# Designs tried in a protein design run: peptides against a protein of PDB entry 3WG5. Part 280

Target 1, 218 residues: chain A of PDB entry 3WG5
Amino acid sequence: LAKNIVYVAQIKGQITSYTYDQFDRYITIAEQDNAEAIIIELDTPGGRADAMMNIVQRIQQSKIPVIIYVYPPGASAASAGTYIALGSHLIAMAPGTSIGACRPILGYSQNGSIIEAPPKITNYFIAYIKSLAQESGRNATIAEEFITKDLSLTPEEALKYGVIEVVARDINELLKKSNGMKTKIPVNGRYVTLNFTNVEVRYLAPSFKDKLISYITD
Target 2, 218 residues: chain A of PDB entry 3WG5 as posed
Amino acid sequence: LAKNIVYVAQIKGQITSYTYDQFDRYITIAEQDNAEAIIIELDTPGGRADAMMNIVQRIQQSKIPVIIYVYPPGASAASAGTYIALGSHLIAMAPGTSIGACRPILGYSQNGSIIEAPPAITNYFIAYIKSLAQESGRNATIAEEFITKDLSLTPEEALKYGVIEVVARDINELLKKSNGMKTKIPVNGRYVTLNFTNVEVRYLAPSFKDKLISYITD

## One batch from the design tools (peptide; made by RFdiffusion4, then SolubleMPNN)

Design b2_p27_6_s4 (from b2_p27_6, 11 letters changed)
Fold by OpenDDE base, seed 4:
Structure b2_p27_6_s4 (fold): chain B 218 residues (1-218), chain C 218 residues (1-218), chain A 27 residues (1-27)
Amino acid sequence: as target 1 above (218 residues)
Amino acid sequence: as target 1 above (218 residues)
Amino acid sequence: MAAVGVEIPALGGTSKKARDAYFKDPF
């Protein structure tokens, strides 16, 4: 039975354990329906490293392709969001969005100053982000510089440098452009050729729980 | 092909997004092998509510039974750990362990004092923990009191009150006692009768990543 | 506002400020 459904869900805000829940829920729904793919509209300033790593792992374990779509214009896949993107099967960005700035920190002091991560932690995440890039066949040098230089890229730059795969204005353009692309990481051990011909788009709304947590974290 | 493998993994420390990763990884491995069940040896003082909720959801989405085992003696499923346990397919405790004390907080002040959660948040988690108990056929009154009274129970009390299903000294006793029990929540929509007759026990070790994160969070 | 994350700790547990690694908001 031809996979003819694509799910779309939005994940916005700080990357937390709750964000992981959202990813897990959305991907699970899409898996259960044997969707062709799920597109996650991502807008994040970053967040927790642990949550990020969990999300990456969850994406990598997905039975269907997970497309990270930095959307809408003005959105970012910043910091932890970049790692998530790099860990995904395909990265798309809308014009006017950004990706990068991935330097880890330990948090914020009482005065709002950044508590810097020790070199050991920074180096770990350098290795980690490079591995994500390498595994996905993306630009590992730029991935490193997302940390070492806190580099941020436009969609056009990110595409040019081989960090992302698609620049698209909306879901329709994304589907059109990504049709026939191979996933950058395997799905169940295989690189999947995306088929977005004659697909039904289904939007997933946040659960009540998702809304509540968003409300609490906002 | 008869499921004849039981996985055992340890999760220790604060409940964080990384803890979710551990749960996810361990459960995924067990799912892939079509294990009869996975037993998670849990020892936690609590942690992040968001991570906890994610873990609960991940457990509930498991294709195999997830048994939370508060182990070894001296361990606890405290706070967030209790929620996780209540969200699982079966709860076991070793003698000398504890469960409960689930009152949510917003964190700690600079002086180390607890920042209390507002009533809205507390009430949310009361409803949530009660739902977990109800869905699993466990004691919802006690579940509420885990929050409202910061109640902590011994294994014997928890068993007596219908909060948990098994008291066991070790994995072997756990397998013996839980053999033939039905899961307290469904697996793929069905209550599963556990069959631990002639099973192979496989221990999962933390990944290098797990070890590193533990090291960073310790 | 740094979303003060809800925690469910054991009472009396010194929340070792789990030096959770964060990724900074670039903005």
Scores: peptide ipSAE 0.033, ipTM 0.269, DockQ to the pose 0.068; fails the geometry check
Fold by OpenDDE base, seed 5:
Structure b2_p27_6_s4 (fold): chain B 218 residues (1-218), chain C 218 residues (1-218), chain A 27 residues (1-27)
Amino acid sequence: as target 1 above (218 residues)
Amino acid sequence: as target 1 above (218 residues)
Amino acid sequence: MAAVGVEIPALGGTSKKARDAYFKDPF
C-alpha cells in the first residue's frame, strides 16, 4: 500500500514577501504530490503585515492540511507568526517555544523605541486576529489579548487556553499526537481527519533563492 | 430552460481610479449578458475617497444586483471597502475576514504618522456612511462607529449587528444562503429577489491592464 | 469635492511607499 507522505519544511526569520514565496512553493510541492499534510517548522520574530495576510490566505487556499509547528526549542511564532499559526489547519509547539505578542507597530524610532500604530490599525488587526481564532475554533479572547496586552504564552499555556492543538518535542511525537485530529479549518471545503498511521516523512530543503534571501535579510 | 448566469470577479488591493475601471468593466459585462447577479470578491485595505464614491455610484446605477463578497479568508473590506460594501445590493463575508475601520485621513507624514482629516471632512464621511447604511437598511449606528471608534468587525459580529447579510465559506454557500433574499437597495428602481436555484457561475478574469496596474500598485 | 485628496486606508496610505512603511513594520 502506497505510504502517505508528510512534507516538512522550515521557515525561519522575518515574515516578508519572500516568506510568502517560500510558503507558496512548499505548499505547492506538497499539493502536487497529494501529501497527507505539510508541516512548516516556524521560527519568526514577526515581520510585514501584508506578507502575513497573504501567507494566511495561501494556507487557507491549500488543497492539503498545513500544520504550523513552532520549532525547535527556543523558537517563536511571535507577532506575524501568531497570525500565520492561527490561520493554519493545526498548530503545534515544541517545549521551550513561545507564541503571541501581536500588537502592530509602525516601526522603530532612531533611538530604537517602538512607533505605535494608530488605533485604527490596531483595531483592524484585533478584528482580524479574532476572526482567525473564531474560524479555527481557537481562543478568540486570548487572540485579542495577544494584541491588547502584548500577551505571550508558553506551549503549555497555549494548549491549556485553547490557542494551539499540540505540544510535541519532535516530528515523530507531533505525528503521533495529531493522528486522528480534525483540521481546525477546512481543506477544500471539508474538515480533514489527519491520518499519520503509515506515513513517510519527506523534508523539503530551502531553495537556493530562499537561502540567498534569508542570508540578506538576517 | 436557459440557466441564469451569475458572474464572479475579483477586486483586490487599494481602491483607486483603476479600481473604478475594474468595477465598471465587470458590471458592464454582467449587464450585457443580463446576469442574475454579479459577485465581486473584494479584498482591500482601503484607498481613495473619490474613487470609492464613484464606485458606490456605479454599483447603485447597476442594472443587475451587485453582491460584495469579502473573500477569501484573510481578506478585508477595510475603510473604503466598507463604504463600497454598504453601497451594494448584498454583502457577504467569508470566515476569517473583517470589515470596518473607516476614518478618513489626509495621508501620512514623513515619519509615517497619520495626518488626521479635519473635522469638516470627517463629519462629511460620517454623514455619507450613515446614509449608505440607512438606504440599504443596515446598521447606521455601527456605520458611524466605523469612523468615530475606528471599529472593525468579524463576519459573525457584522451579521449579528445587521451590517451584512450573509456569512459564507465559498461561492456555493453564498448562492445557497442568498437565494430568495431581496436586494438591500433597488435595481432599476425595484428591490430584486435573488434567484440562485438554477444558476451557472462564470468567472471573470482580470484584464491584462488590471494585472499590470495591480502589479504596479502592490 | 470633499473627497479629493482624502484617503481611507486601514493600513498604510494609498501610496506604495506609505503602505510599505506600514506593512514593513513588525507585526
Scores: peptide ipSAE 0.026, ipTM 0.279, DockQ to the pose 0.085; fails the geometry check
Fold by OpenDDE base, seed 1:
Structure b2_p27_6_s4 (fold): chain B 218 residues (1-218), chain C 218 residues (1-218), chain A 27 residues (1-27)
Amino acid sequence: as target 1 above (218 residues)
Amino acid sequence: as target 1 above (218 residues)
Amino acid sequence: MAAVGVEIPALGGTSKKARDAYFKDPF
């Protein structure tokens, strides 16, 4: 039986292989303790597609619910962050955050201009983002427009359009609002009803390596 | 309620965007008729990674069980075909078939030599194939070795090692042996017990486009 | 021999923050 424990951890910066390691470590700790859920406070401008896809798979393999929380105010789940959110069991956003802008690129030129991805890559990610939305019962049309229109949404818009499930100012409000919600994707083959009644909140600290990498990438 | 109908369709040749369209068409037909399952007779040497990942997602989104059957004798689920199989609800193989050889490559040189993928790409697909195996409760160690050792297995080996679920000579034996098995991944969030008692088998014919593309890619 | 070819793109928006982040950690 899951404990009445909810873990909270922060992931900030570019999505890379190191970000995968952070996700894996945090989720593994929460799984080992048979937590009710883990909340990941996410703030990212984007990053690598390969790392992003690995993170999505890791979330989908989780033995417990993984809640992506775009936090604090001013944070974003931009580009890769949107995919990760759409691949998770529940999405929450704080007021003053954003989600979207998911167009794939090959990189930036020396002058900071975008190097566009070829159509084959763009089409691949359209299919991929739509699949994430559809599997989670979220708005696949908007998900596509995150790419085709490079769309970005406010929390209120994202909630309204069925991209996310919760708008919350802090962890306490998130727990209160998400209590009794069913996960948007299965956990161990079943949709789980979140139980946040009388829960202990445990914050996971970043490792030394996590701190160092965040310093380099921020 | 699902009907006592099982659809069977063939997918042969390289994995491309057209192969995705074939999968999508076949699964959609079976979904519309609320079939008990669809069996895809698969024979492929491999193909594009983007198309493969889209096919995997399409299978995972299926409203009915999708059984990948490496058939007929002499067929293979090579490279991309292995990923597709590992992403499905049940894998069967006929005697005299093979599965594996999943190392990613960038292509072939003019002399037919393999252009190796860089480590970052190889590592991505190691993580990806392991995720497919783990999500389906299949052998993730062997799945990794499909890449790192370019391993290929016989049906007997694949069954023994927990890569696949059934060895069957034909559709009738497949239905008989898989009757009462639970799917290895969820259908609409639930693991389904296959019921092939007194079923009608319906064969789906390839479209004209399917035939043309197979001719071009083979 | 079986072939699986992949191109791995970056995912980033048009924001200055995303551009700046890319230059700090190019991949």
Scores: peptide ipSAE 0.029, ipTM 0.229, DockQ to the pose 0.202
Fold by OpenDDE base, seed 3:
Structure b2_p27_6_s4 (fold): chain B 218 residues (1-218), chain C 218 residues (1-218), chain A 27 residues (1-27)
Amino acid sequence: as target 1 above (218 residues)
Amino acid sequence: as target 1 above (218 residues)
Amino acid sequence: MAAVGVEIPALGGTSKKARDAYFKDPF
């Protein structure tokens, strides 16, 4: 019996238009192969809001479940990464990772200090992040506090507060724990029960372009 | 029996004179075919006030119901988009979307900070947005607060407060829920009861020009 | 009242530069 495929891909670094292209490419490959799911190993300090919003949309438009996995230990889904996670079908975190700190900023001053966003922008993103949480049945109060209090959480806290669904040390544990879980948002209009009982894990390597850009941006 | 047609078109990005042309083109096509309605899938961060006002007028002059649908998840009817929505015959939002943040600005400083509009302009748009809400029987107090408090709402909040009429995950759910609803403003001088019992959904693709401009503006 | 030149943006305004500024590392 042909094993169902689960793709695993890594997205690391700042959220940019290029990161969108990576998400799009990875998800598209997994869609084309009718994968059971794609797991995106995410490690990001944040990035551009526009790119983030586009990524969220791309995830939500996916024909297959997109699992955001904050991995490896030491990784974060910080700022924009939190939005991306909240927009996904399932969130997992490895021990030793973090999520949160979602306050929007206008940029950095010449001295590197944060230029705060005006209330209009901040309130927009409060509503946006709350909507993502509400849609996914995750803790919208905490989602708001990711902005208003610059809150950052451990995996255990995030799980406890109903921000995420799984704490897992590796892909195998993630697959085991998430097997039989329903997606937190619909896939093609339907909540999907994940089936990881007989799956082949396929790792997607970064494209040549991905490698080149990571080299330039790091 | 020839199925009544519902058109669906997407308008994404900043509200400009080009966006007006898109609205005009899409609505005109739907009018020419005597469609039951046109659904505009709207995703906008806002834009120009003049273009917004023209779009509102074009919607209000439509010979058929124009449904503004904030879609897909992650989309917004922000700022100018809120005015457009409030000027329409029916507002729907997908889960994970937002509406509001309607304070007018004069522009941006060199550092990207907002240049606030003077009270004269702000008060003009307060009156304008309240009028749109009042005309459509929507919550005028909240409409004002979209400006005065830079308020932004989730779909559930917007529905609860009487800002919008429908929360729907997709076009099919939107059609189902809005079937039998009366338009919130007149179509050709009459409040119309929407009939979506036997409809064909036709998607309007962006024109070549639309595609080109989106490519240039992204 | 001339609405000309008035913007009602939530994010970054109509200028590419402004958008880029608002969306450049806002998180």
Scores: peptide ipSAE 0.030, ipTM 0.340, DockQ to the pose 0.089

Design b2_p27_7_s1 (from b2_p27_7, 14 letters changed)
Fold by OpenDDE base, seed 3:
Structure b2_p27_7_s1 (fold): chain B 218 residues (1-218), chain C 218 residues (1-218), chain A 27 residues (1-27)
Amino acid sequence: as target 1 above (218 residues)
Amino acid sequence: as target 1 above (218 residues)
Amino acid sequence: AKPVIEPITFEDVYKPKFPSEEELKSL
């Protein structure tokens, strides 16, 4: 009896165009093998808004479910990572992780102070993050407060407020808890019920390029 | 007999305006206490060019020597981190760390490909990094190749090529090896001979704000 | 981690960065 395949890959560090390439490569591999899902173990402090929007679009165009798993303990889906999570088919968090703090900034001044985004940009991302939350049936008020209050949540709070779907200590607990859940956004225009019964877990190693880039961006 | 004080602080993650605030705060504390030097244990994948240039300027304006120490093993002074190192009074690296890969990018495309910087921007940073190397008496040819070839070096290579001054396993070995070295750039217009004889090492803890931002950017 | 030096371009000024969780935790 052919086991359904679930891919697991890690994406760590800043959200950049290379992070997009990692997402695209990992999702493409999982699509080609007709996996039941891919789980991305995400640990990101945030990054570029343009790269983030492209990653969200790539996830939404996926032929298979993309699960964002904030892992390991101590990891975060901060800023751009929150948008990516909210744009995904399912969000899971490990205990001791965080999500939120989504306020856009233009950068940092010569004195190290944050250069605040003008209201036009802040309002654009408020609308964008609320749209992601609404489309995924997640808490749009909290999504807005991730910007307006720079709110950060624990996994327990995020679950309680309806921001995420799963709190899990490891991949096995994630698969067990998410088995039978529907995706929060469509896959090829349809909401999919996840089937993690009798699955083979396959870990995707970073490419040589990913290792080199991780070595250089680490 | 009053021991000379050496401060040690950690800066980890992306180079941003908050990283500038961390540098400014740590250097200011060490300046106020008339420390012999501050050692910044740096682990960075890079970040914003504007924040980097501001950090370099802040280091160059320091009233005391600022030592960049790429630490622990596995850490890097990548991209913006290399510029910061090249702008500092002394560079040290632990075994198993890296330095280099300094090519500027505009960001990442929707398909995750690097958006290359136009020649004007690339050439600006070639001139800038070569200036930092020349002013500090470090290898300007290798500094250029950090951009033109996306070159990354081991500590042993970086020492051999005259990019860095010290390879050290820990703070004690760093202090021992750098004792009696001259700063590579001036402090208050003078090259300083480092005196790490009978020093008290003081670790600067992150502020509550630093812990909170690290918690949110982690 | 591929070192990213993002030059200050007018386009980058208009491309909001999302602060890293480390930055956000330091708020």
Scores: peptide ipSAE 0.025, ipTM 0.215, DockQ to the pose 0.148; fails the geometry check
Fold by OpenDDE base, seed 4:
Structure b2_p27_7_s1 (fold): chain B 218 residues (1-218), chain C 218 residues (1-218), chain A 27 residues (1-27)
Amino acid sequence: as target 1 above (218 residues)
Amino acid sequence: as target 1 above (218 residues)
Amino acid sequence: AKPVIEPITFEDVYKPKFPSEEELKSL
């Protein structure tokens, strides 16, 4: 039986393989406790495509709903963060956050200029991001434009265009607004109706390892 | 009940977040089938530290024994690959393979020279690799020297020094030699005695996604 | 500065490599 528990954890900074570890750890803890859901407060400028794809897969394999919450105000789910969000069971954004800007790059040149990805790469990620949007019943056209136009959206725009499901100022408002929503992708093969009535909110702190790796990756 | 099945999969190339996806997928398949173990044929020059740490954690969370097999001849578990091996339930190497060379670097300069990691980072990985060795009952002194001396070992040396458990020419010899061995780390909180009597060997092919990402990361 | 264990720099990891169109069609 699911406990009336919702976990909340923060993932901040660049999306790396370490970020995957954080997702995996946090989701695993919540799964073990049979939580109703986990909310990941996400603030990322982007990061590695490979890490992103792994995180998406980990989310999709979750035994519980994984809610990506772009939080706090001023945060972004930029680039890789957008893909992660689109791969999740529910997306929420706080006012003053952003989502999008998903154009893949090969990296930065020595002079700090962007090394553009060849069309092959860009097209792959177009297909990938569209698939994430389609699978989650979100706006695949906008998802494509996150790449092709490097589009960034406000929470209100993202909600309006059907990219995200919730705009919420805080966890309490998020729980209130998402209560009774169905997950946008299945959990264990089923779309779950979120039940946030009478829930205990448990915050997961970064492990020492998480802190250390975050410190190392910054 | 565990099926008398052993999965075999290959992981080749750089350790990236994609490599984590491969590990996760392969282990998950084997877990779902209640396999006796999974053997990962590993050939890597190294890769990302963050991905490596995630892979280690995924292995440690496995519901089944994960055997790292440095294979085929000519392969290496270099750098990040060594950490992964040391984090696994059993390490095997084929003749003509290598393990070690674990010194962390920040990257390569524009001229292709190594950018050295600051002592802080090096010391962190020294502590980390020693912990992996200690937890697995493997030679922590050699594990440290994989960093401090950038030491690389042959299979015979690695076995002799208690870094690895098996030298085997092929999967059949590996199964034969590892039969009755205890895992070097616990599986679901218990050290498992490997039972490779009357096993079916199932090879996992890279998914299309795996092929794609491998193609992308090479 | 993100630690790298040979030779993948954190910068290089932002580089998705993609299969050819022909390889994608054969799937």
Scores: peptide ipSAE 0.045, ipTM 0.219, DockQ to the pose 0.078; fails the geometry check
Fold by OpenDDE base, seed 1:
Structure b2_p27_7_s1 (fold): chain B 218 residues (1-218), chain C 218 residues (1-218), chain A 27 residues (1-27)
Amino acid sequence: as target 1 above (218 residues)
Amino acid sequence: as target 1 above (218 residues)
Amino acid sequence: AKPVIEPITFEDVYKPKFPSEEELKSL
């Protein structure tokens, strides 16, 4: 019996147009190989809202399940990362990670202070994040509070409140715990039952461009 | 019997020279009133290293105990905030908060990517954070990993690993749990036993300048 | 002299930058 493939790729750092390219590339590779799923190990403090929305759209357009895994311990799906997670087919978190703090800002002033978003923009993202939560059958009240209260949650809290689906220490535990779960959003218009009973895990490396940009940006 | 005073003040946002002024003002007020302690409710994603070091110095020069309380739920003592916490007389965290992610950067590129600090700078801050941990009798290995692994911890993990002293849901629980604890660093050259058995809690409001800068920066 | 390494920033949790009001109108 041919083994199903699960891809694992890492996305770390600020959410930008380049991060979109990473998501697009990784998902495309996994789609081309008809993978059972792709796991994106996400560690982000946030980033651009435009890039975030594009990433969410790319995930929702995926031909395969996209699992956002907040990993390793110490990582976050902060701000834009929470939106991305809420837009995905499954959310997992490792112990010692966080999710939330989604209040949008216009940027930083020259003195390093936050430029708050006007109520219009804040309300837009409240509506947007609630939509993502509702579409995925996740806690829309908490999703709103990620903005209105700048709430952050531990993995255990996020699981308890129905924001995420899995707390797992590593990829192996994630595969074990998520096996047989249904995707929280549809894949090609259908909710998919994840099958990780006979899988090969393949790690995707950053592209040369990914490494170069990480190097220039790092 | 005259009630001892405990001051509570909030510091939220990026660590800047202005944040130093907030710390200095709040601590000075509490010193002038011979408070039993000041609790700084800290919620920061990080900020400037220079400002952070000045804040640590100001805390260490305090005539009264300075308690860093990562609050409310969802707050973080991230990056620079962790250094500040490690430099303080006591660290507390509320459930659903985080501490860590201390890797220094030079800044952000025009494309929003991180400019990594050269090894010399990273090593400097490794030494610095380890010194803060060692001086305060906190876990120096974890303090190093806050940089080298960009580790973040939950309150429960941070307590378990000996990074912090208290997990508390609110100021009342913090006062109850920290009562009778010794400061982790000296006050005026002596380790102080906190006495919260007969205290008045006084909240310090942001100054007009604090509000204005928060408004300009928000 | 403790080397004050200027300007070192610690990773700010970049809160999402909003699309410009113009980008929000184009959605």
Scores: peptide ipSAE 0.028, ipTM 0.217, DockQ to the pose 0.150; fails the geometry check
Fold by OpenDDE base, seed 2:
Structure b2_p27_7_s1 (fold): chain B 218 residues (1-218), chain C 218 residues (1-218), chain A 27 residues (1-27)
Amino acid sequence: as target 1 above (218 residues)
Amino acid sequence: as target 1 above (218 residues)
Amino acid sequence: AKPVIEPITFEDVYKPKFPSEEELKSL
């Protein structure tokens, strides 16, 4: 029986192997308590594709719904963050946030210019992001355009275009609006109807390691 | 008489000589037990062409059907993985996975740029991948475009275009959907009709060596 | 004659990075 508990945790900064560890730890804690869901407050400019793909897998392997919440105002789920969101059970955004700009790159040259990914890699991630969108019943055309046009969207646009499910100012509004929604992907093979009636919100603090790495990578 | 046993094993990461050893070991175990089939859960970004070709040969020499299952969601049969899949008795994909992007390269330069393969090598692999597709009755035009256009496909696209045979969310759905299908290539000179009625699923765990190498190569 | 395919490789698609929107605009 799912407990009337919702976990909330923050993930901020570049997507790295350490970010994977954060997702894994947070989701594991929430799984252990049989929480109704975990909400991840996400603010990321992007990061590594390998870490992103591992995070998506970890989310999809979750025994409980994982809600990506682009928060606070001014935050983004940019680049790798968009893929993570599209791989999740529900996406929410706060007003004043953004999502998109998903074109892969190889890196930066010495002069700071982008080293473009070859078409092979770009096409791979087009297929990948479209697959995430299709699996979740989200707008695959817009997902593709996040790469092909480097499209970025506001919460209102993302909602309108069927990329996300909720626009919410805070956790309480998110819980209220998402109550009774079905997950966009299955949990243990089943689409779950979220029940946020009489839930206890538990905040997971970053570990000391989490704080240190965030500090070093920022 | 084939036993009502289906083996399932995972192969993840780069295609190397070690990946060949994994395929060989897993298929050998399933052969020894006269299994109805082995399902390989494949997640690979690609790897070495020599290892890939050896793996394809090993699959084609199998005494039992080898099903490549691109799994879990977020996984890919990219590059070398596509060749392996096309060389197999049946291809399945989970929602949220991808296949394609098969252009060979010589490697990466010091600046991370791709060193292109000469036309001779590219043309060789075009012929090779087309041959795999033709032999398996799969879409040879798309197989060629996996190289010439660096095309990548979603499961739904791959199914629609006749590249793969099954889209399935899990092993149980895969077994259900593939039951009664004929292998796309022969087993011991004969096309086999898969019989997944009343099968026992046996999972093969990675060896300690398998885990260690996966950890080092990731 | 089988062409020499060594050291032929297939691309590792996990190597790419996803830059920030700000980085993309500043470039």
Scores: peptide ipSAE 0.020, ipTM 0.243, DockQ to the pose 0.143

